# Ledger of designs, part 38: peptides against a protein of PDB entry 6J07

Target 1, 107 residues: chain A of PDB entry 6J07
Amino acid sequence: GQRGWFCGSVSQDLRQFWVAEGGTISDPRAADFLFSCDASHPDTLRIYQSLDYIEDNATVFHAYYLSAVANAKIKNSVALGHFILPPACLQKEIRRKIGSFIWEQDQ

## One batch from the design tools (peptide; made by RFdiffusion4, then SolubleMPNN)

Design b2_p15_3_s1 (from b2_p15_3, 8 letters changed)
Fold by OpenDDE base, seed 4:
Structure b2_p15_3_s1 (fold): chain B 107 residues (1-107), chain A 15 residues (1-15)
Amino acid sequence: as target 1 above (107 residues)
Amino acid sequence: RERRKALIDELLSLP
């Protein structure tokens, strides 16, 4: 399915794009996709603390993924895995491996 | 839902 949850850190524009592309908005437990722009936002922190997340049954994605999709010339050319938003405590280690997250490169 | 481990592997496979 295409049910999404959105952290309060995500703009209305990106939420509207999600709906325009056929997505629906739901609570975190029902959502297939969890979007955030801020790993330190209280909404996102609650996800990281949830049982689903702890048991590896949930993934948070950076909402910049939606922006990338919106601007992509080729449909399905944007890799969802490149937009995983891990907890802040893990980001430093991941950056040592990949350099920088995609959403950080255009800043 | 997407499996986090598989997605992380994809992320970490980046050059």
Scores: peptide ipSAE 0.407, ipTM 0.880, DockQ to the pose 0.140
Fold by OpenDDE base, seed 2:
Structure b2_p15_3_s1 (fold): chain B 107 residues (1-107), chain A 15 residues (1-15)
Amino acid sequence: as target 1 above (107 residues)
Amino acid sequence: RERRKALIDELLSLP
């Protein structure tokens, strides 16, 4: 299925897009996809602290992925892996390797 | 769910 969880930091527009595209909204434990716009938001922090995440059974994605999908001309042309939202403690190291996250480039 | 390691590898493969 296409079950998604959304941090409170994600706009209603993006949530509505998810549903319009056939997705459903669920709690983090049942969700296939976890979306957030803020690694420091309490909702997201709770995900990072969860057993699922600690045991490498969960991944948080930046919700900007949905915006990219909405604007894409070719289906499946947006790489989900480019939108991983890691904990704040890891972001600096990752930026040293990739430069900047995609969602930061248009800001 | 998506495999985090594979996704991280994809992220780190960016030019």
Scores: peptide ipSAE 0.404, ipTM 0.879, DockQ to the pose 0.140
Fold by OpenDDE base, seed 5:
Structure b2_p15_3_s1 (fold): chain B 107 residues (1-107), chain A 15 residues (1-15)
Amino acid sequence: as target 1 above (107 residues)
Amino acid sequence: RERRKALIDELLSLP
């Protein structure tokens, strides 16, 4: 399916793009994809604290993924895994490995 | 839902 949940930190434009591409918007428990632009936003923090997330049954993605898809010249060329949004406490260690997150490079 | 471990491996494969 293509059910998505959106943190309040995500712009209306990105939400509209998701729907325009055939996606639907649902609550976090029913969603296949969870999008956020801020790991410290209260909405996102609630996801990280949820049972689904703790049991490794959920992943939060940075909504910039949708912008990358919208601007991609080749369909399916955008790797979803490059847009994982981990809790803030883990981001520093990840940056030591990969340098910077993609959404940080373009902003 | 997408499997988190596989996606993390994809992320960590970045140079």
Scores: peptide ipSAE 0.409, ipTM 0.880, DockQ to the pose 0.141
Fold by OpenDDE base, seed 3:
Structure b2_p15_3_s1 (fold): chain B 107 residues (1-107), chain A 15 residues (1-15)
Amino acid sequence: as target 1 above (107 residues)
Amino acid sequence: RERRKALIDELLSLP
């Protein structure tokens, strides 16, 4: 499905885009996609602490993914995996491998 | 839901 949960760190504009594209907004337990703009936000931290996340049954994505989709010229050219938002404690290690996250390049 | 491991692998495959 296309049910999404949004951290409080995500702008209303991006939430509205999600709905405009056919998505629905749900609680994190029912959501297929979890969006956040801040790995340190209390809402997102609660996700990282959840059993679903600990058991690898949940993934948090940076909401900038939606902006990238909106601006993409080629349909389905935006790779969701490029927007995975890991806990802050893992981000430095990942940056050593990839340089910078995509959302960091545009902000 | 998307499998986190597969998505991480995709992320880490970037040059």
Scores: peptide ipSAE 0.407, ipTM 0.880, DockQ to the pose 0.137

Design b2_p15_3_s2 (from b2_p15_3, 7 letters changed)
Fold by OpenDDE base, seed 2:
Structure b2_p15_3_s2 (fold): chain B 107 residues (1-107), chain A 15 residues (1-15)
Amino acid sequence: as target 1 above (107 residues)
Amino acid sequence: REKRKELIEKLLSLP
């Protein structure tokens, strides 16, 4: 099984998809995957401030990944790495290096 | 896989 934590910014639909695919929902300390739709949401900010994150033992992913997986035609065709959600203070520099984030391209 | 690898490498190179 896969354990996931969800920021309050993530829709119930995406949470339900996670569970439907066999995932469970846990607190961030026990979670294997951390999902958020808002790097500035208080829930996500708490993750960025945690020791696990500061010591590079945790990664936050944009929950749009789950939507992409749900709509994918081929299993494992969606690259999780493209959905890393960094703290807001780093996003400008990251956009300069890799371009706009995938979840921003259709907004 | 290569695109993901490239992304990770770019992220790791950030100050």
Scores: peptide ipSAE 0.050, ipTM 0.656, DockQ to the pose 0.061
Fold by OpenDDE base, seed 3:
Structure b2_p15_3_s2 (fold): chain B 107 residues (1-107), chain A 15 residues (1-15)
Amino acid sequence: as target 1 above (107 residues)
Amino acid sequence: REKRKELIEKLLSLP
């Protein structure tokens, strides 16, 4: 299904877009997709500290993905993998290897 | 550390 959890850092507009596209909003345990705009937000930190995440059964995505989807001219052209939001403590190292994150570009 | 490694590898494998 298309069940999503949203960190408090995610705007209502993006949440509404998710629902408008057929998604539902659920708690993190039931969600298929976890969205956040801030790896340091307490809500997101709780995800990173959860057993599901520690055991690699959960992935947090930057909610900017939804904005990219909304603005995409071709459906399904946006790669979700490019929007993986890692814990803040890992981001600097990741940037050194893969470059700046998409949501950080054009800022 | 293992998760970090896996995450980085996943990201590096992205198209």
Scores: peptide ipSAE 0.075, ipTM 0.690, DockQ to the pose 0.103
Fold by OpenDDE base, seed 4:
Structure b2_p15_3_s2 (fold): chain B 107 residues (1-107), chain A 15 residues (1-15)
Amino acid sequence: as target 1 above (107 residues)
Amino acid sequence: REKRKELIEKLLSLP
């Protein structure tokens, strides 16, 4: 099984989808995947400020990944890496290099 | 700065 943590910014529907697909919900330290819809949410900020994140042992993903998976016609066609959610202070610079984020394009 | 650089490089390496 896959363990996921969810920021308070993530809807209950997406959480339920995660569980329906076989995932479990855990605290950030036990989680394999960290999901958020808001880099500025206090829950997410605590992750960015954590030692695990600073030491590059954690990655935050935008929860829109789960929506994309739910809507995909082909299983495993959605690339998780494209949903990395960086801290808000870095997003402008990243957009200049790679363009707008996927969740910004579709929502 | 190092973390920023690493994140950007990681994102740029994605297919």
Scores: peptide ipSAE 0.067, ipTM 0.681, DockQ to the pose 0.097
Fold by OpenDDE base, seed 5:
Structure b2_p15_3_s2 (fold): chain B 107 residues (1-107), chain A 15 residues (1-15)
Amino acid sequence: as target 1 above (107 residues)
Amino acid sequence: REKRKELIEKLLSLP
């Protein structure tokens, strides 16, 4: 299925795009995809603290993925894996190893 | 630390 949960940090426009593409919106436990724009938002922090996340059964993605999909010229050319949103405490280390996140490059 | 390791490995494996 295409069930998504959205942090309060995600704009209504991106939520509407998800629905327009055939997605539905659900609670985190039922969702197949978890979207956020802020790893420090209380909604996202609750995900990171959940058993599903701690047990590696959940992944949070940056909602900028949806914007990238909307603007993509080739279908399926956007790799979801490049939009994994890690907890804030890990981001500096990850940037040192991999480089800046995609959602930060256009800032 | 284990989850961090797995996450980094996952990210580093991306093309």
Scores: peptide ipSAE 0.074, ipTM 0.690, DockQ to the pose 0.103

Design b2_p15_3_s3 (from b2_p15_3, 6 letters changed)
Fold by OpenDDE base, seed 4:
Structure b2_p15_3_s3 (fold): chain B 107 residues (1-107), chain A 15 residues (1-15)
Amino acid sequence: as target 1 above (107 residues)
Amino acid sequence: MERRKALIEELSSLP
């Protein structure tokens, strides 16, 4: 479905866009998509510490994905997989392998 | 929930 959870780091504008596109907002346990703009935000950290995340059942995405979708105005033109937001402790190594994250390139 | 492993695999396959 289109159930999303949002970290407190995500702007209300992006949340509103999600809802405008047919999404709903739920708690992280019920959510199909987890959005954050800050891997170090307490809300996001709690996700990383959750059993669902540890067991590889949950993924946190950078909410910039929604901005990219809004700009493209074509949902399928933006690859969700490119917006995976890993824990801060892993980001340096990931950048070494694949380069800077998309949300870092446009800011 | 989405499958993190599959998405990570996609990400890891990028240049």
Scores: peptide ipSAE 0.033, ipTM 0.640, DockQ to the pose 0.139
Fold by OpenDDE base, seed 2:
Structure b2_p15_3_s3 (fold): chain B 107 residues (1-107), chain A 15 residues (1-15)
Amino acid sequence: as target 1 above (107 residues)
Amino acid sequence: MERRKALIEELSSLP
């Protein structure tokens, strides 16, 4: 199975897609996947401040991944690793080295 | 928790 946690910044449509694809929704500690659309949202900040995250046992992904999967002709063609959502304090440096995040490119 | 850690390691190995 696949258990997901969702920040309040994630739309109900994306949550419903997750469930429609066989996923369940859980608290962050039980979740296999953590989704957010806003690194500055209080829900996401609490994840970044958690021991699980600090100890590198948790990763936050941008929920736009789910939209990309929903729209992809081949679902496995969407790379989850491209949707890692780092804390705001790291984003500028990452953009400098790698470029704009994939969820920012269509904006 | 273990799954998340494994996921990070797996993603780190992907191009």
Scores: peptide ipSAE 0.030, ipTM 0.603, DockQ to the pose 0.303
Fold by OpenDDE base, seed 1:
Structure b2_p15_3_s3 (fold): chain B 107 residues (1-107), chain A 15 residues (1-15)
Amino acid sequence: as target 1 above (107 residues)
Amino acid sequence: MERRKALIEELSSLP
């Protein structure tokens, strides 16, 4: 499906792009994709604390994925897996192992 | 929804 939930940290432009590409916006429980731009935002923290997330049924993606898709020359060339947004408490160790996150490289 | 564990495993296998 193409139902998405958006943290309050995500800009209206990215939300509008999602809808323009055929997506719909829903609550977290109904969503197929969870988007955020801030792992420390209260909305995102609620996701991390949810049973769905704790039980490995939910994944939060950085909304920069949508920007990357919008700017990609080749359709489907952007790998969704590269945009997993983990809780802030894990990010330092992850950066040590795999390097800086993609959304941090264009800042 | 996409499962977190599966996606992390996939990411870990990428160069």
Scores: peptide ipSAE 0.033, ipTM 0.641, DockQ to the pose 0.149
Fold by OpenDDE base, seed 5:
Structure b2_p15_3_s3 (fold): chain B 107 residues (1-107), chain A 15 residues (1-15)
Amino acid sequence: as target 1 above (107 residues)
Amino acid sequence: MERRKALIEELSSLP
């Protein structure tokens, strides 16, 4: 499906783009995709603390993915997997191994 | 898609 949940850190423009592309907005439990712009936002922290996330049944993605899709000239050129947003406590080690996240490179 | 593979692998191996 194309049901998405959005952290309060995500702009209304990105939410509107999701809907315009055929997505729907739902609560985290019903959502197929979880979007956030801030791993430290209270909304996102609640996701990380949920059983669904702890049991690896959920993944949080950085909402910058939607911006990348909106600006892409080639269909399917944006890989969702590049936009996984891990908890803040893991990000430093990830950056050490694979470099800065995509959303940080464009800042 | 090397970055994606590396990211998924890293997330799977970290506490």
Scores: peptide ipSAE 0.032, ipTM 0.635, DockQ to the pose 0.056

Design b2_p15_3_s4 (from b2_p15_3, 8 letters changed)
Fold by OpenDDE base, seed 4:
Structure b2_p15_3_s4 (fold): chain B 107 residues (1-107), chain A 15 residues (1-15)
Amino acid sequence: as target 1 above (107 residues)
Amino acid sequence: MERRKALIEKLLSLP
């Protein structure tokens, strides 16, 4: 399915786009996709602290992915994997390895 | 630390 959970940091516009594209909004336990715009937001922190996340059964994605999809001319041209949003404490190390995150490049 | 490793590996495996 296409069930998504959204952190409070995600704009209503992006949520509406998700729904317009056929997605539904659910709680994080039932969601197939977890979206956030802020790794330090309390909602997102709760995800990182969850057993599912700790056991690597959950992944948080930056909601900027949805914006990228909306702007893409070719479907499936935007790789979801490039929008993985890791906990804030890991981001510096990750940037050293892979460079700046995509959502940071246009900021 | 396993989560950190997993996340890094996941990211590094992306084309």
Scores: peptide ipSAE 0.074, ipTM 0.698, DockQ to the pose 0.105
Fold by OpenDDE base, seed 3:
Structure b2_p15_3_s4 (fold): chain B 107 residues (1-107), chain A 15 residues (1-15)
Amino acid sequence: as target 1 above (107 residues)
Amino acid sequence: MERRKALIEKLLSLP
């Protein structure tokens, strides 16, 4: 399915794009995809603290993924996995191993 | 620690 939850940090434009592409918006528990633009936003922090996330049954993605999809010239060329948004406490270590996150490169 | 390690490994396994 294409049920998505959006952190308050995500712009209305990106939410509208999601809906325009056939997605629906739901609460986190019912959502198939969780989108955020800020790992430190209270909404996102609540996700990280949830049982589903702690048990590794949930993944938060950076909403910049939607922008990348909108601008992609080749369908399915944007890898969702590159947009995993980990908790802030892990990001420095991750950057040391894989480099800057893709959403940070075009800021 | 195990949760952290698992998450990092997941990210590093991405294409």
Scores: peptide ipSAE 0.073, ipTM 0.691, DockQ to the pose 0.096
Fold by OpenDDE base, seed 2:
Structure b2_p15_3_s4 (fold): chain B 107 residues (1-107), chain A 15 residues (1-15)
Amino acid sequence: as target 1 above (107 residues)
Amino acid sequence: MERRKALIEKLLSLP
């Protein structure tokens, strides 16, 4: 699918890129992809608290993925899995085990 | 993508 939900933390530029690439914007329940730039944003927190997420039927991705795709020009050259955005309460432990997140490395 | 998520969860279960 190509339906995406966007946290309020995501810029309009990235949203426009999504639409320009053929995506549509939907509510979280109907979305195939959930994008956020801030795990602590109220919009994202509501996702983490949702039944779909708790039951492991949803994944939140950092919207920086879209920026990386835009810059790469080759969509498949960017691994979506590198952009999984876990809840803030898990990020510290994850960083200790697998290193800094990719969106943090370019900052 | 879900495979990577599962890997992360597995890593978190390790000491």
Scores: peptide ipSAE 0.069, ipTM 0.688, DockQ to the pose 0.062
Fold by OpenDDE base, seed 5:
Structure b2_p15_3_s4 (fold): chain B 107 residues (1-107), chain A 15 residues (1-15)
Amino acid sequence: as target 1 above (107 residues)
Amino acid sequence: MERRKALIEKLLSLP
């Protein structure tokens, strides 16, 4: 499916791109994809604290994924898995093991 | 996507 939820930290431009590509916007429980630009935003924190997330039935992705897709010559060349947004408390350890996140490399 | 998530979790379980 193409149902997405968006944290308040995500710009309207990225939301509009999602819709333009055939996606719809829904609440977190109904969404197939959860997008955020800030792991510490209250909206995102509520996701991390939800039963769906705790039970590994949900994954939060950094919305920069949508920007990468928009700019790619071949949309399928962008791997969604590279944009998993883990809770802030885990990010330092993850960076030590797999390197900097993609959304941090272009800064 | 979930496979990637599982890999990250596996890495975090290591010293």
Scores: peptide ipSAE 0.075, ipTM 0.693, DockQ to the pose 0.061

Design b2_p15_4_s1 (from b2_p15_4, 6 letters changed)
Fold by OpenDDE base, seed 5:
Structure b2_p15_4_s1 (fold): chain B 107 residues (1-107), chain A 15 residues (1-15)
Amino acid sequence: as target 1 above (107 residues)
Amino acid sequence: FGAIPRSLYSTNPLA
């Protein structure tokens, strides 16, 4: 299983799903995947401010990915890349060019 | 530290 870190903005249900599917929960530095539901949450901001993130050695994903997987008939039909959660300062421009994020469409 | 190559973004981390 993979190691995941979760922002405080992520519900316990999604965390439990991660564990039920074979994942473990760790601190962000040990994690293979970083999940958040709020780019403005202090936990997530600390990630964005880290040198690893600034140097493009870390990626934050919206935890709604886990919900999408849980509801999918085929788990691998949900593309993780669609759930990249960029800093808030970049989101407006991204929406302008690509459109609303998936988690904004379905929530 | 949450480092995922872009080529693996299509991979299900729960698989």
Scores: peptide ipSAE 0.204, ipTM 0.810, DockQ to the pose 0.613
Fold by OpenDDE base, seed 3:
Structure b2_p15_4_s1 (fold): chain B 107 residues (1-107), chain A 15 residues (1-15)
Amino acid sequence: as target 1 above (107 residues)
Amino acid sequence: FGAIPRSLYSTNPLA
Protein backbone atom coordinates (compact mmCIF):
# COMPACT_ATOMS: atom_id res chain seq x y z
CA GLY B 1 0.00 0.00 0.00
CA GLN B 2 0.91 3.63 -0.52
CA ARG B 3 0.87 6.48 1.97
CA GLY B 4 -1.06 9.58 1.04
CA TRP B 5 -1.36 13.07 2.47
CA PHE B 6 -4.56 15.03 1.92
CA CYS B 7 -5.11 18.76 1.96
CA GLY B 8 -8.08 19.94 3.98
CA SER B 9 -9.72 20.79 0.66
CA VAL B 10 -10.16 17.10 -0.18
CA SER B 11 -13.53 15.56 0.68
CA GLN B 12 -13.88 12.69 3.10
CA ASP B 13 -15.35 10.60 0.29
CA LEU B 14 -12.13 10.75 -1.69
CA ARG B 15 -10.05 10.05 1.40
CA GLN B 16 -12.21 7.05 2.20
CA PHE B 17 -11.83 5.79 -1.36
CA TRP B 18 -8.06 5.97 -1.01
CA VAL B 19 -8.20 3.89 2.15
CA ALA B 20 -10.70 1.46 0.65
CA GLU B 21 -8.27 0.85 -2.21
CA GLY B 22 -5.50 -0.08 0.20
CA GLY B 23 -3.90 3.27 0.88
CA THR B 24 -3.07 4.81 4.22
CA ILE B 25 -3.14 8.42 5.33
CA SER B 26 -0.03 10.10 6.68
CA ASP B 27 1.58 13.47 7.24
CA PRO B 28 3.21 15.10 4.21
CA ARG B 29 6.75 14.13 5.16
CA ALA B 30 5.93 10.42 5.31
CA ALA B 31 3.55 10.40 2.33
CA ASP B 32 4.25 8.77 -1.02
CA PHE B 33 1.63 10.96 -2.69
CA LEU B 34 0.28 14.42 -1.93
CA PHE B 35 -3.34 15.18 -2.85
CA SER B 36 -5.19 18.49 -2.94
CA CYS B 37 -8.27 20.03 -4.54
CA ASP B 38 -7.19 23.64 -4.05
CA ALA B 39 -3.81 25.11 -4.89
CA SER B 40 -4.72 28.16 -2.82
CA HIS B 41 -5.60 26.25 0.34
CA PRO B 42 -3.23 26.99 3.23
CA ASP B 43 -2.35 23.30 3.57
CA THR B 44 -1.28 23.12 -0.06
CA LEU B 45 0.51 26.45 0.05
CA ARG B 46 2.69 25.12 2.85
CA ILE B 47 3.75 22.30 0.55
CA TYR B 48 4.61 24.70 -2.27
CA GLN B 49 6.67 26.77 0.14
CA SER B 50 8.68 23.82 1.42
CA LEU B 51 12.32 23.42 0.47
CA ASP B 52 11.72 19.98 -1.00
CA TYR B 53 9.04 21.30 -3.32
CA ILE B 54 11.11 24.30 -4.36
CA GLU B 55 13.98 21.95 -5.12
CA ASP B 56 11.67 19.80 -7.27
CA ASN B 57 11.64 16.87 -4.87
CA ALA B 58 7.87 16.82 -4.34
CA THR B 59 4.71 16.83 -6.44
CA VAL B 60 1.12 17.70 -5.57
CA PHE B 61 -1.66 15.89 -7.41
CA HIS B 62 -5.28 16.92 -7.74
CA ALA B 63 -7.47 14.54 -5.75
CA TYR B 64 -9.86 14.35 -8.71
CA TYR B 65 -7.47 11.61 -9.83
CA LEU B 66 -9.14 9.36 -7.28
CA SER B 67 -12.57 10.14 -8.68
CA ALA B 68 -11.34 9.37 -12.18
CA VAL B 69 -9.96 6.03 -11.01
CA ALA B 70 -13.23 5.20 -9.28
CA ASN B 71 -15.16 5.83 -12.51
CA ALA B 72 -12.75 4.20 -14.95
CA LYS B 73 -13.41 0.83 -16.55
CA ILE B 74 -9.72 0.08 -16.20
CA LYS B 75 -8.07 1.70 -13.19
CA ASN B 76 -4.62 1.58 -14.75
CA SER B 77 -5.86 3.62 -17.70
CA VAL B 78 -5.94 6.78 -15.61
CA ALA B 79 -2.64 8.60 -15.95
CA LEU B 80 -1.54 10.26 -12.73
CA GLY B 81 0.59 12.69 -14.69
CA HIS B 82 -2.53 14.40 -16.00
CA PHE B 83 -3.40 15.42 -12.45
CA ILE B 84 -0.33 17.34 -11.40
CA LEU B 85 -1.55 20.38 -9.47
CA PRO B 86 0.82 23.32 -9.92
CA PRO B 87 0.80 26.51 -7.85
CA ALA B 88 -1.98 28.94 -8.71
CA CYS B 89 0.49 31.45 -10.09
CA LEU B 90 1.40 29.05 -12.90
CA GLN B 91 -2.04 27.73 -13.78
CA LYS B 92 -3.15 30.55 -16.06
CA GLU B 93 -0.12 30.17 -18.28
CA ILE B 94 -0.52 26.40 -18.36
CA ARG B 95 -4.16 26.72 -19.40
CA ARG B 96 -3.12 29.04 -22.20
CA LYS B 97 -0.72 26.49 -23.64
CA ILE B 98 -2.35 23.16 -22.83
CA GLY B 99 -5.99 24.00 -22.19
CA SER B 100 -8.21 23.54 -19.17
CA PHE B 101 -7.12 21.08 -16.53
CA ILE B 102 -8.83 17.71 -16.56
CA TRP B 103 -10.50 18.43 -13.21
CA GLU B 104 -12.08 21.57 -14.66
CA GLN B 105 -13.49 20.16 -17.89
CA ASP B 106 -16.70 18.73 -16.44
CA GLN B 107 -17.45 21.67 -14.18
CA PHE A 1 -4.51 1.55 -8.10
CA GLY A 2 -2.62 2.74 -11.15
CA ALA A 3 -0.30 5.12 -9.34
CA ILE A 4 3.13 5.85 -10.76
CA PRO A 5 6.05 4.97 -8.49
CA ARG A 6 6.85 7.66 -5.93
CA SER A 7 10.45 7.93 -7.09
CA LEU A 8 9.31 9.47 -10.38
CA TYR A 9 7.52 12.41 -8.74
CA SER A 10 8.94 12.95 -5.27
CA THR A 11 11.89 12.06 -3.09
CA ASN A 12 10.99 13.60 0.26
CA PRO A 13 7.66 15.44 0.34
CA LEU A 14 7.42 17.97 3.14
CA ALA A 15 4.79 20.35 4.43
Scores: peptide ipSAE 0.050, ipTM 0.683, DockQ to the pose 0.089
Fold by OpenDDE base, seed 2:
Structure b2_p15_4_s1 (fold): chain B 107 residues (1-107), chain A 15 residues (1-15)
Amino acid sequence: as target 1 above (107 residues)
Amino acid sequence: FGAIPRSLYSTNPLA
């Protein structure tokens, strides 16, 4: 299984789904995947400010990915790359070029 | 090579 870190903004239901699918929960340095529902949450901000993140050794994903997988007929059909959660300062420019994020569209 | 983002380790976190 994969190791995942979860921001405090992520619900317990999504964390439980991760574990039910074979994942484990760890601290951010040990984690293979980082999940958050809020780029402005203090937990997530600490990730963005870390040297590992600044040096492109880390990626934060929106936890809505897990919800999308849970509802999909084929789990592999959900593209993880569509759920990258960038810092708030970059989101405006991304929306301008690509459009609204998936987690915003499905709400 | 340089640093490798964690997102490149796997395209399926649940695999």
Scores: peptide ipSAE 0.148, ipTM 0.703, DockQ to the pose 0.259
Fold by OpenDDE base, seed 4:
Structure b2_p15_4_s1 (fold): chain B 107 residues (1-107), chain A 15 residues (1-15)
Amino acid sequence: as target 1 above (107 residues)
Amino acid sequence: FGAIPRSLYSTNPLA
C-alpha cells in the first residue's frame, strides 16, 4: 500500500476508493502520491509553491485517475502519466501542445 | 515530501 495526500477538492468517494484499494491517507510531506481535482485550490497551490515541487521532486495527479481505475476492468490499463495536474498557469500551453486533459474530455 | 517525482509517473500507486 502507498500513502496518498488529498486536496480538499477531492471527494470523499475517491478517498474511500483509495483506501479500499489498499492505500492510506497522510499529510503531503509523508505522502507517496498527491491527488487533487483543482489546481487552483489553496491546498494544491501550497504544493506548487513548495521547494520540492519547484525542484521537480514532487508531482500532483488529478484524482480523476482513481475514478478511471474504478471504472476499468484492469487497474493497470489506466496510465497515471495521463493524469499529471500541472499548475493552472501552465495548462494552456500544455493543452496547445498535447491536447485537452483526459479529465476534461467527459465533461 | 515523499511524493513521486514527475520522472516516476509510470509507477502504479495502487499496485
Scores: peptide ipSAE 0.183, ipTM 0.794, DockQ to the pose 0.516

Design b2_p15_4_s2 (from b2_p15_4, 6 letters changed)
Fold by OpenDDE base, seed 5:
Structure b2_p15_4_s2 (fold): chain B 107 residues (1-107), chain A 15 residues (1-15)
Amino acid sequence: as target 1 above (107 residues)
Amino acid sequence: FGAIPKELYSTNPLA
């Protein structure tokens, strides 16, 4: 199974989709997949401030990944890595180099 | 927590 944690910024619909697709919902310590829709949300900030994240042992993904999966005609056409949600302090520089994030251009 | 193999980044784990 897939163990996921969700920031309070993530809608109940996306959480339910995760469960419907075989996922489980866990606290951050038990989760492998961390989902958020807001890098500045207090829940997400606590992840970024954790030792695991600082030591590059954790990744936060934008929950729009789940919406993309739900709407994809071919499920394996969605790559999880396209939805990495970096801290807000890095986003401007990333956009300058690789363009807008997928959750910004598809919404 | 939140640690998955980076090889999964090119895939859809829910597929």
Scores: peptide ipSAE 0.584, ipTM 0.926, DockQ to the pose 0.678
Fold by OpenDDE base, seed 2:
Structure b2_p15_4_s2 (fold): chain B 107 residues (1-107), chain A 15 residues (1-15)
Amino acid sequence: as target 1 above (107 residues)
Amino acid sequence: FGAIPKELYSTNPLA
């Protein structure tokens, strides 16, 4: 199974979609997929401050990934890596180099 | 925790 953790910033609808697609919900330590809609939310900040994250052993994804999957005609057309949610301190520099994030474009 | 193979970045794990 696919184990996911959700920041409090993620809606119940997106959480339910994850479960409907075969995922399970767990605490962050047990999860393989970490989802958030807000890099500044306290839940997400705690992830960024963890040793696993600092040592590049964890990745946070924007939960908009789930919305993209739900609306995609071809499921394989959605790439998870397009939804990496970096800490706020890095986002400005990333936008400068590669442009706005996908979740910012589609809202 | 939150560690997945980088190969999954180019795919949709829910597909």
Scores: peptide ipSAE 0.583, ipTM 0.925, DockQ to the pose 0.702
Fold by OpenDDE base, seed 1:
Structure b2_p15_4_s2 (fold): chain B 107 residues (1-107), chain A 15 residues (1-15)
Amino acid sequence: as target 1 above (107 residues)
Amino acid sequence: FGAIPKELYSTNPLA
C-alpha cells in the first residue's frame, strides 16, 4: 500500500482517485508520497521549510501525476519522477535547464 | 517522511 499526504491545493477528485487506486491518506510524517499542486501553498511551504525535508531529502510530487495516471492508456508509461515539484525558488532555474514542467505543458 | 527509494522515480507506483 502507498501512503500519501495531500496539500490543500489538491482537489478532492484527485484524492479520491488515489484511494480508488489503492492508496491511503495520512499526515506528512507517516506518508511516503507527498502531493501538491502549488509549491507556494502554505501546506507545501511547511514541508519545504521543515528540517526533516532538508535533512532527509524528502520529495514533493505534483498531484498532476494522478491525472496522468488516470488518463494514460498504458499505466506503466507514467514515471513518477517526472512530477517532482521543487520549491518555487528553484523552479525558474530548473525550467532554464530542462524546460517547462510536465504539468505546465499539458494544462 | 516523504522519502522513497529513487528507483521508484522511473516507475508508476500505482501500476
Scores: peptide ipSAE 0.583, ipTM 0.926, DockQ to the pose 0.654
Fold by OpenDDE base, seed 3:
Structure b2_p15_4_s2 (fold): chain B 107 residues (1-107), chain A 15 residues (1-15)
Amino acid sequence: as target 1 above (107 residues)
Amino acid sequence: FGAIPKELYSTNPLA
């Protein structure tokens, strides 16, 4: 099973989709997947400030991943790694090297 | 917490 935690920035629709696809919702300590739509949200910031995250033992993913899965013609065409959500302080540098994040491309 | 095998990064765990 997939245990997920959701930042308050994630819509109820995306949370419901996660559950509909067989996922469960848990607190961040028990979760395998951490989802957020806002790197600056207090909930997400608490994750970034945790020892596990600082020691590179945790990853936050943008919840747009779930939207991409929901809309994909082929489910296997969506790669989770494309939705890694880094802290805001790193995003500018990442955009400079790789380009805009996938969740920003429709804006 | 929030630790998954990095091999999953190239996949869709919900697929």
Scores: peptide ipSAE 0.582, ipTM 0.925, DockQ to the pose 0.693

